Peptides against a protein of PDB entry 2AZE. Designs and how they scored, part 23

Target 1, 148 residues: chain A of PDB entry 2AZE
Amino acid sequence: AQECQNLEVERQRRLERIKQKQSQLQELILQQIAFKNLVQRNRHAEQQASRPPPPNSVIHLPFIIVNTSKKTVIDCSISNDKFEYLFNFDNTFEIHDDIEVLKRMGMACGLESGSCSAEDLKMARSLVPKALEPYVTEMAQGTVGGVF
Target 2, 101 residues: chain B of PDB entry 2AZE
Amino acid sequence: GRLEGLTQDLRQLQESEQQLDHLMNICTTQLRLLSEDTDSQRLAYVTCQDLRSIADPAEQMVMVIKAPPETQLQAVDSSENFQISLKSKQGPIDVFLCPEE

## One batch from the design tools (peptide; made by RFdiffusion4, then SolubleMPNN)

Design b1_p10_2_s1 (from b1_p10_2, 8 letters changed)
Fold by OpenDDE base, seed 5:
Structure b1_p10_2_s1 (fold): chain B 148 residues (1-148), chain C 101 residues (1-101), chain A 10 residues (1-10)
Amino acid sequence: as target 1 above (148 residues)
Amino acid sequence: as target 2 above (101 residues)
Amino acid sequence: VTVKVRTLTV
């Protein structure tokens, strides 16, 4: 009886760990798709333009963005060496990392929300190694709940 | 019996986790390759137009922060305090505004 | 948007 109880505890521990790893894998896949899709988009755009964009017109990863109302007043204190910043806002703001930006741009093909069209899914699959394609399909279907 | 069943379940879960680990290794390898590829890194950028597409430029301003690794970020967003603090240990922090259309 | 910038001595 006690042995069975111990094994049940271990079972639950492993199930939780697997769940966490599934979440981590999904995020990694989304990042890979988003990055590769972004690179592909920009490569195509530069080829069409026959030149890269001006250096000061683009933001290279990594970055974060802060957005707030245009009516918001921002007080910014900057150290002389620019190592330290302090921003004070008179109203609410939002912070987004670069990955979230890419997702909102559609670079993850809507896979993050399970809203992939057939074309989106095809693109997503093409941007991952063959071994990851089945998992991408499962993510699109929302069936990543099984224990493999 | 129950003991045998649990033992079998644990073995199956171990195999499932190993499969996950394998897939994660493949994925992390791909991400590493991307980080090591100079051309990919050169092309890993967004434009101000991209940023405007995700935040209504008519209503919102967008500020971009490029900070070195290990930069400390603290954000407070409450009814009485709206603050962001950044502290870098590895170099200067760059901040700029995306121009409005 | 109004941004006020000042130097902070660290």
Scores: peptide ipSAE 0.242, ipTM 0.902, DockQ to the pose 0.042
Fold by OpenDDE base, seed 3:
Structure b1_p10_2_s1 (fold): chain B 148 residues (1-148), chain C 101 residues (1-101), chain A 10 residues (1-10)
Amino acid sequence: as target 1 above (148 residues)
Amino acid sequence: as target 2 above (101 residues)
Amino acid sequence: VTVKVRTLTV
């Protein structure tokens, strides 16, 4: 019947919406873990050093990274007010946001790529509220994506 | 029948989405708490050593860009053109290099 | 203008 067809369409719409939200949640969880892990690492490091690092020796979030060969010639044009930048390279470059940097640093405990050891998983779970722990476990197992 | 089954499925999907929304709210709340905590923000940094671990400055130049929110970034990376354009409307953009460069 | 990029302090 037409009603059944309408409900099938609605079902698919809802499934797609849920799928999108699942992806968003996973990213949010990774961000939370990465940020908290970073903060924890730095807190411990500063405690061990008994002082904070020099102000200009650290890069606070948010930021982006651009890397290229040291042989690359870069021409940079900057507006007087520093509101505008134009970089011209004579070779390829890479851009990474801070989240990607944190992931590559292992701050997300390998949860993002299925390389989560037992210790990594323990750390990841410890950095989220209890309500999110089951989802972290599912992420580590690669079993997310279904309906609840 | 089929109609009843579909109706039940939709109800279950609604419950699933509500649960998902709840988890997302918890997560976003945690992120907001982190952003609002002065000490956490003070500790939310990476070092040049961190950057060296992911991009060896012996071979790569690493440029750090700190830009205000809503800054427009346009990048072209092709054999014909290699370019990055940044345009901020909320403040100045800062650019840094790692000392080993 | 073309300017030198600031270097972080180690």
Scores: peptide ipSAE 0.163, ipTM 0.898, DockQ to the pose 0.040
Fold by OpenDDE base, seed 2:
Structure b1_p10_2_s1 (fold): chain B 148 residues (1-148), chain C 101 residues (1-101), chain A 10 residues (1-10)
Amino acid sequence: as target 1 above (148 residues)
Amino acid sequence: as target 2 above (101 residues)
Amino acid sequence: VTVKVRTLTV
């Protein structure tokens, strides 16, 4: 019947929406863990040094990075007010946001790839509210995807 | 019947989505709290050493871009064109290289 | 690294 067909379409729509939200939630969890872990690391480091790092030695979030071969030639055009930039490269480049940088630094405890040691998982769980711990466990196991 | 079964499935999916939304709200709240905590924001930084650890400075250059919110970024990476365009409406864009590059 | 910088009036 047409009514059943309509409901099946709606069912599929909802399933897809849930899947997308699951992806968003996972990213939010990773961001939270990465941020808190980064802050914790830096707090400890500053305590050990008994001073903050030199101002020009750190980059505060948010930021993005662009990396390319040191052999790459870059032409950069900058407006007078620095509101506009145009970069032309003679070869390929990579762009990474700050979250990806944190992941590569290990700040997300390997949770982004489901590659967590027991210690990594313990750290990850300690950095989220209790309600999120089961989801963190699922992420570590690579078992996220079910509808709950 | 089939109709009743589908209706039940939709109700169950709605409940699941509500639970998911709840978890997302928790995460969003936590991130907002982090953004509002001045001490956390003060400590939310990476070093050039961190950046060098993920990109070999002997082979790669690393350019850092700090741009105001809502800055437009367009990138093209193809065999015919390698380009990045930035346009801010809220303030100047800062671009710099980490030392020792 | 070779970076050529110029000012552009936009």
Scores: peptide ipSAE 0.243, ipTM 0.901, DockQ to the pose 0.043
Fold by OpenDDE base, seed 4:
Structure b1_p10_2_s1 (fold): chain B 148 residues (1-148), chain C 101 residues (1-101), chain A 10 residues (1-10)
Amino acid sequence: as target 1 above (148 residues)
Amino acid sequence: as target 2 above (101 residues)
Amino acid sequence: VTVKVRTLTV
């Protein structure tokens, strides 16, 4: 009886660990898709333009975005060496990392929200190794959650 | 019996986790390859137009922060205090606004 | 957007 109880505890522990890893894997897949899709988009765009964009017109990853109302007053204090910044706002702000930005740009093909068209899903699948394609399909269908 | 059933469950879960780990390794490998590829890194960028597409430029300003790895970011967003603090140990931090704001 | 910039001593 005690042995069974111990195993039941272990079973639950493993199930939870697997669930956490599933979430991590999904995020990794989304990152991979988003990055590759972004690179692909930009490559094609530069080919069409026959030149790279001006250096000051692009923001390379990684980055963080802060957005706030245009009416917000921002007090910014910067150290001389630019190692330290302090921003004081008179209103609320939002912070977004580059991955979130890419998702909102559609670089993850809507896979993050399970809102993939057939074309989006095709793109998503094409941007991952073959071994990951079934999992991408499951993500699109919302069937990820069971232990495989 | 119950013991045998639980033992079998644990074995199955172990196999499932191993499969999961394998897939994760594939993903991390791909991401590493992207990070190590010079051309990919050159092309890993967004434009101000991209940022404007996800943030209404008529209502919101967008500030971009380029900070070295392991930069400390502290944010307070409360009714009494709205603050962001950045502290870098590895180099200067670059902050800029998207144009036309 | 109103941004006030000043230097600080670290």
Scores: peptide ipSAE 0.243, ipTM 0.901, DockQ to the pose 0.041

Design b1_p10_2_s2 (from b1_p10_2, 7 letters changed)
Fold by OpenDDE base, seed 5:
Structure b1_p10_2_s2 (fold): chain B 148 residues (1-148), chain C 101 residues (1-101), chain A 10 residues (1-10)
Amino acid sequence: as target 1 above (148 residues)
Amino acid sequence: as target 2 above (101 residues)
Amino acid sequence: ETVKVFTLTV
């Protein structure tokens, strides 16, 4: 009886670890898709323009963004060497990392929210190695919750 | 019996986890390749238009922060205090403001 | 469109 109890505890531990790894894998896949899709988009755009964009017109990854109301007053303090920054707002703000920005731009093809059209899914599959395609399909269908 | 069943379940879970590990290795390899490809990194950028598309440009101001690795970020968002502090150890922090359309 | 460096006060 005690042995069975120990194994049941171990089973639960492993199940939880698997779920965590599934989540991590999904995020890694989304990042890969988003990055490759972004690169592809920009490559195409530069080809059409026959030149790269002006250096000061683009923001290279990595970055974070802070957005707030245009009416928000921001008090800023910066060290001489620019190693330290302090921002004080008189109202609420939002912080987003670059990956979230890419997702909201649609670079992950809506795979992150299950809003993936057939065309989106085709794009997503084309941006990952063959071994990951089945998992991408499962993500689109919302069926990743199962254990292999 | 119950013991045999549990033992079998654990073996199956181990195999499943190994499959996940394999897929994760593939993903991490791909991401590493992306990070090492100079052309990909050159093309890994967004525009202010992109940023405005995700935040209501009529209502929102967007700041961009580029900080070195290991930069500490502290944010407080409460009714009484709205603050962001950044502290870098590896270099200067750059802050950009996307112009209004 | 140009990304502006947001100059903060010291």
Scores: peptide ipSAE 0.027, ipTM 0.891, DockQ to the pose 0.032
Fold by OpenDDE base, seed 2:
Structure b1_p10_2_s2 (fold): chain B 148 residues (1-148), chain C 101 residues (1-101), chain A 10 residues (1-10)
Amino acid sequence: as target 1 above (148 residues)
Amino acid sequence: as target 2 above (101 residues)
Amino acid sequence: ETVKVFTLTV
């Protein structure tokens, strides 16, 4: 009886760990798709323009975005060596990492929300190794959650 | 019966986790390959137009932060305190503004 | 378009 109880606790622990890994895998897949799609987009754009964009017109990954109302008052303190920053706002702000920016740009093909068109899904599948394709399909359908 | 059933369930979960780990390894390998590819890294950028599509500088101030790896970021967003603190140990932090046009 | 450096006014 006690042994069974111990195994049930272990079972639950493993299920929870698997769930966490599933979430991590989905994020990794989205990152891969987003990165590759971004690179593809920019490569095509540069080919069409026959030149790269001006160096100061682009922001290379990685980066973080902070946005707030233009009416927000921001006090900033910077160390002399620029190793430390302190921003104080008088109102709310938003922080977005580069991956979230890419998702909002559509670089993850709507896979992050299971809102893929047929073309989006085709693109997403083309940007991952074959072994990951079934999982991409499940993500697009919103059917991820089962244990193998 | 119950013990054997639970034991079998744990074995199945172990197999499932191994499969999951394998897929994760594939993903991490692909990401590492991307990070090691010079052309991919050169092309891994967004434009101000991209950022405006997310938050229009006409209405929002859009600030870009580029910091060295493992830079500490602390953010507080509450009715009483709105603060972002950045501390780098590996180099200077760069901050940019996206223009409206 | 140019990404502008955010400069703190001392």
Scores: peptide ipSAE 0.026, ipTM 0.890, DockQ to the pose 0.030
Fold by OpenDDE base, seed 4:
Structure b1_p10_2_s2 (fold): chain B 148 residues (1-148), chain C 101 residues (1-101), chain A 10 residues (1-10)
Amino acid sequence: as target 1 above (148 residues)
Amino acid sequence: as target 2 above (101 residues)
Amino acid sequence: ETVKVFTLTV
């Protein structure tokens, strides 16, 4: 009886760990898709333009974005060596990492929200190794959650 | 019996977790390859137009922060205090403003 | 189009 109870506890622990890993895997897949899609987009754009964009017109990963109302007053102080920054706002702000930016740009093909069109799903699948394609499909269908 | 059933469940869960680990390893490998590919890194960028597509500068001010790894970011967002503090350990931090047009 | 450096005070 006690042994069974111990195993039941272990079972639950493993189930929770698997659930966490599923979430982590999904995020990794989204990152991979987003990055590859971004690179592909830019490659084609540069080929079409027959030149790279001006250096100061682009922002390379990694980065973070801070946005606030245009009416928000921002007081900024910076150390001489630029190692330290302090921003004071008079109103709320938002912070977004580059991955979130890419998702909002559609670089993850809507897979993050389960809003993939057929074309989006095709793109998503094309940007992952073959072994990951079934999981991408499951993500698009919202069927990820069970233990396989 | 009950014990045997639980034992079998644990074995199945172990196999499932191993499958997940395998897939995760594939993903991390792919991401590593991207990070090691100079051409990919050269092309891993967004434009001001991209940023405007997600946060219109007509309504929102958009700042871009480029900071070295391990940079500490502290954010306070409350009615009494709205603050972001950045402290780098590995180099200078760059801050850019996305223009409205 | 250029990304502008944000002017900060020391």
Scores: peptide ipSAE 0.028, ipTM 0.890, DockQ to the pose 0.031
Fold by OpenDDE base, seed 1:
Structure b1_p10_2_s2 (fold): chain B 148 residues (1-148), chain C 101 residues (1-101), chain A 10 residues (1-10)
Amino acid sequence: as target 1 above (148 residues)
Amino acid sequence: as target 2 above (101 residues)
Amino acid sequence: ETVKVFTLTV
């Protein structure tokens, strides 16, 4: 019947919305783990050194990095108030946000790529509230995607 | 029947979404707490050594961009154009290079 | 409005 068809369309819509939220939650979990892991690393390092690093030797979040070949020629135009920048490259470049940098540093414990060792998983679980631990486990196993 | 089955499915999906929303709220709360904690923000940094582990400055130039919130970034990467435009609305943008060593 | 223009090369 037409009513059943309408409900099936609605069912599909809800499934897609849930899938989108699952993706968002996974990203948020990765961010939380990465941030807390970074803070923990730096706290330990500063305790061992008995002092913080020099202020000009570190880059605080948030930031963006741009990398290109050392042979790439870059022309840069800057406004007087430094509100505007224009970079022209003679070759390709890459842009990465701070979250991607943290992931590549291993701050997300390899959870983002399913490359978690038992020790990595233990660390990841320790950096989230108890309610999120089952989801972290599922992410590590690659079993996220089902409906509750 | 089929109608009743679909109706039940929709109710179950609603409950599933509510559970998902709850988990998301927990997660966003944790992230907000991190942003509000002064000590955490002080410790939320990377070093040039960290960046070298990702993009080796021996082979790649690594440029760091620090910009105020809501700064616009536009990038063009094609065979004829390689360009990055930055436009801030809230303050100056800082750009610096990571040394090779 | 542009005040500074430079080129980075290696």
Scores: peptide ipSAE 0.027, ipTM 0.890, DockQ to the pose 0.036

Design b1_p10_2_s3 (from b1_p10_2, 8 letters changed)
Fold by OpenDDE base, seed 2:
Structure b1_p10_2_s3 (fold): chain B 148 residues (1-148), chain C 101 residues (1-101), chain A 10 residues (1-10)
Amino acid sequence: as target 1 above (148 residues)
Amino acid sequence: as target 2 above (101 residues)
Amino acid sequence: EKVEVRTLTV
């Protein structure tokens, strides 16, 4: 009886660990798709324009964005060497990392929310190794969670 | 019996985790390959148009922060305090603004 | 010291 209880505890521990890894894998897949899709988009755009964009017109990854109302008063203090920044706002703000930006741009093909069109899913599958395609399909269907 | 069943469950979970680890390794390898590819990194950028699609500069101020790796970020967003603190140990932090037009 | 923000070019 005690041994069974110990094994049940271990079972639960492993299930939780697997769940965490599933979440990590999904995020990694989304990152991969988003990055590759972004690169593909920009490559095509540059080919069509026959030139790269002006240097000061783009932001390379990695980055984060901070947005707030234009009415928000922002006080910003920086060290002389620009190693330290302090921003004080008089109202709420939002922070987004580059991956989140890419997701909102549609670079992850809506896979992050399981809202892929057939074409989106096709694109997503094309941007991952074959071994990951089944998982991408499950993500699109919202059926991730099974223990295989 | 119960013991045998649990033992089998643990074996199956171990196999499942191994499969999961394999997929994760594939994925992390792909990401590393992307990071090591010069052309990919050159093309890994967003534009002002992209940023406007996330937050319209007509209504929102959109600030972009590029900081060295391992920069410490502290953010407080409450009725009593709205603050972002950045501390870098590996170099200067750059801040950019996306114009409305 | 106030932050010098560089504006992106459209």
Scores: peptide ipSAE 0.051, ipTM 0.901, DockQ to the pose 0.041; fails the geometry check
Fold by OpenDDE base, seed 5:
Structure b1_p10_2_s3 (fold): chain B 148 residues (1-148), chain C 101 residues (1-101), chain A 10 residues (1-10)
Amino acid sequence: as target 1 above (148 residues)
Amino acid sequence: as target 2 above (101 residues)
Amino acid sequence: EKVEVRTLTV
């Protein structure tokens, strides 16, 4: 009985690890799709314009954003070498990383929430290697969670 | 028996994890390729219009922070203190403000 | 020291 108990503990350990890896894989897939989709969008836009955008009109990854009410007063203190910043707000703010921004922009095709149209899913599949396509499909269907 | 069943389960789980590892390796490889491709990096950008689309542009301002790797970020958001502190060791921090429409 | 944040050009 003790041996079986030990194996059951190990089973639970492995199940939990697999669950964690599934989550990590999904995030990696979303990042890949989002990045490639963004690049594709911008490439097309630049081709249509026959030139790149002005340097000061775009922000390259990586970045973070801080958003707050337009009524929020922000005081900023900066070191001489710009190595240190201190922002003081008089009201609440939000912080988002670039990946979250891309998701909200729809660059992940709604795959992050399982809200994919047929065209969204087609786009998502086209932006990953063949081996990942089945997993993308599972993500879109919300069927990820089973063990292979 | 129970022991045999558990043993079989563990073998199956091992196989499943190996499959996941393989897929993850594919993903990390793709991401690495993207990071090494200069054209992709050149095209990996967002616009102010993009940033305004993620928040109510009528009510929200958006500030963008580009900080070097390993930059320390400390944020406090409480009723008595609203603060963000950034400390970089590898280079200067750049801050941008998206203009109003 | 207060500084002005650079504004992106749209």
Scores: peptide ipSAE 0.046, ipTM 0.900, DockQ to the pose 0.040
Fold by OpenDDE base, seed 4:
Structure b1_p10_2_s3 (fold): chain B 148 residues (1-148), chain C 101 residues (1-101), chain A 10 residues (1-10)
Amino acid sequence: as target 1 above (148 residues)
Amino acid sequence: as target 2 above (101 residues)
Amino acid sequence: EKVEVRTLTV
């Protein structure tokens, strides 16, 4: 009886761990798709333009974004060596990492929200190794959740 | 019996987790390859146009922060204090503003 | 197009 109880606890532990890993995998897949899609987009754009963009017109990953109302007053103080920054706002702000930015740009093909068109799904599948394609499909369908 | 059933469940879950781990390894490998590819890194950028697409500069100010790894970021967002503090350990921090147009 | 920087140096 005690052994059974111990195994039941372990079973639940493993189920939770699997669930966590599923979430992690989904995020990794989204990152992969987003990065590859971004690179592909930029490669084609540069080829069409026959030159890279001006250096000061682009922001390379990694980065974070801070946004606030245009009316928000911002005081920015930096150390001479630029090792320290202090921003004071008079109103609320938002912080987003680069992955979130890429998602909002559509680089993850809407897979993050299950809002993939047929074309989006095709793109998403094309940006992952073959072994990951079934999982991408499941993500698009919202059927991820069960164990293998 | 109950014990046998639980034992079987655990074995099945182990196999499932192994499959999951395999997929994760594949994914992390792909990400590493991107990280190690110089050309990919050169092309891993966003434009001001991209940033405008996610936050209208007519309504929102968009600031981009590029900080070295291990930079400490402290954010306070309360009614009496709206603050972001950055402290780098490895090098200078760069801050950029996207123009409205 | 150029990315702008506006800061105060301390």
Scores: peptide ipSAE 0.036, ipTM 0.897, DockQ to the pose 0.031
Fold by OpenDDE base, seed 3:
Structure b1_p10_2_s3 (fold): chain B 148 residues (1-148), chain C 101 residues (1-101), chain A 10 residues (1-10)
Amino acid sequence: as target 1 above (148 residues)
Amino acid sequence: as target 2 above (101 residues)
Amino acid sequence: EKVEVRTLTV
């Protein structure tokens, strides 16, 4: 019947929306873990060194990384007020946001790929509120969305 | 029947979505708290050593871009054109290079 | 105008 068909269409739409929200939630969890882990690491490091790092030796979030071969020629132009930049490369380049950098640093404990050791999972759980711990566990096991 | 089954499915999906929304709210709240905490923001940084672990400056040129929120980024990476364009509206853009360049 | 880039210090 037409009514059932309409509901089936709605069901599919909701399933897709839930899938999108699951991805968003997972990313938010990873960001939270990565940020807290980074802060914790740096706090400990500064305590051990008994001093903060020199200002020009660190890069505060947020930032973007661009990398390319050292052989790549880059032409840069800048507006007078530094509001506009144009970079021209003679070869391919890569762009990474700060979150991706943190993930590659291991700040997300390998949770982004479901490659958590027991210690990594313990760390990840310790960096989120209690309500999020079950979801973190599901992410580590790759069982998120199993009820759908 | 089929109608009742579908109706029940939709209710269950609604409950699942509400749970997701709740968890997302928790996450966004935590991130906001981090953003508002001065000490956390002071400690939210990476070092040159960190960047070397991702892209070694001995082999790669590594550029760091600090841009204000809502900065427009346009990137073209094709056989004919390799370009990055940045346009901010809230302040100047800053650029850094890793050592060994 | 060429971009002035600052170098990070290790």
Scores: peptide ipSAE 0.037, ipTM 0.898, DockQ to the pose 0.041; fails the geometry check

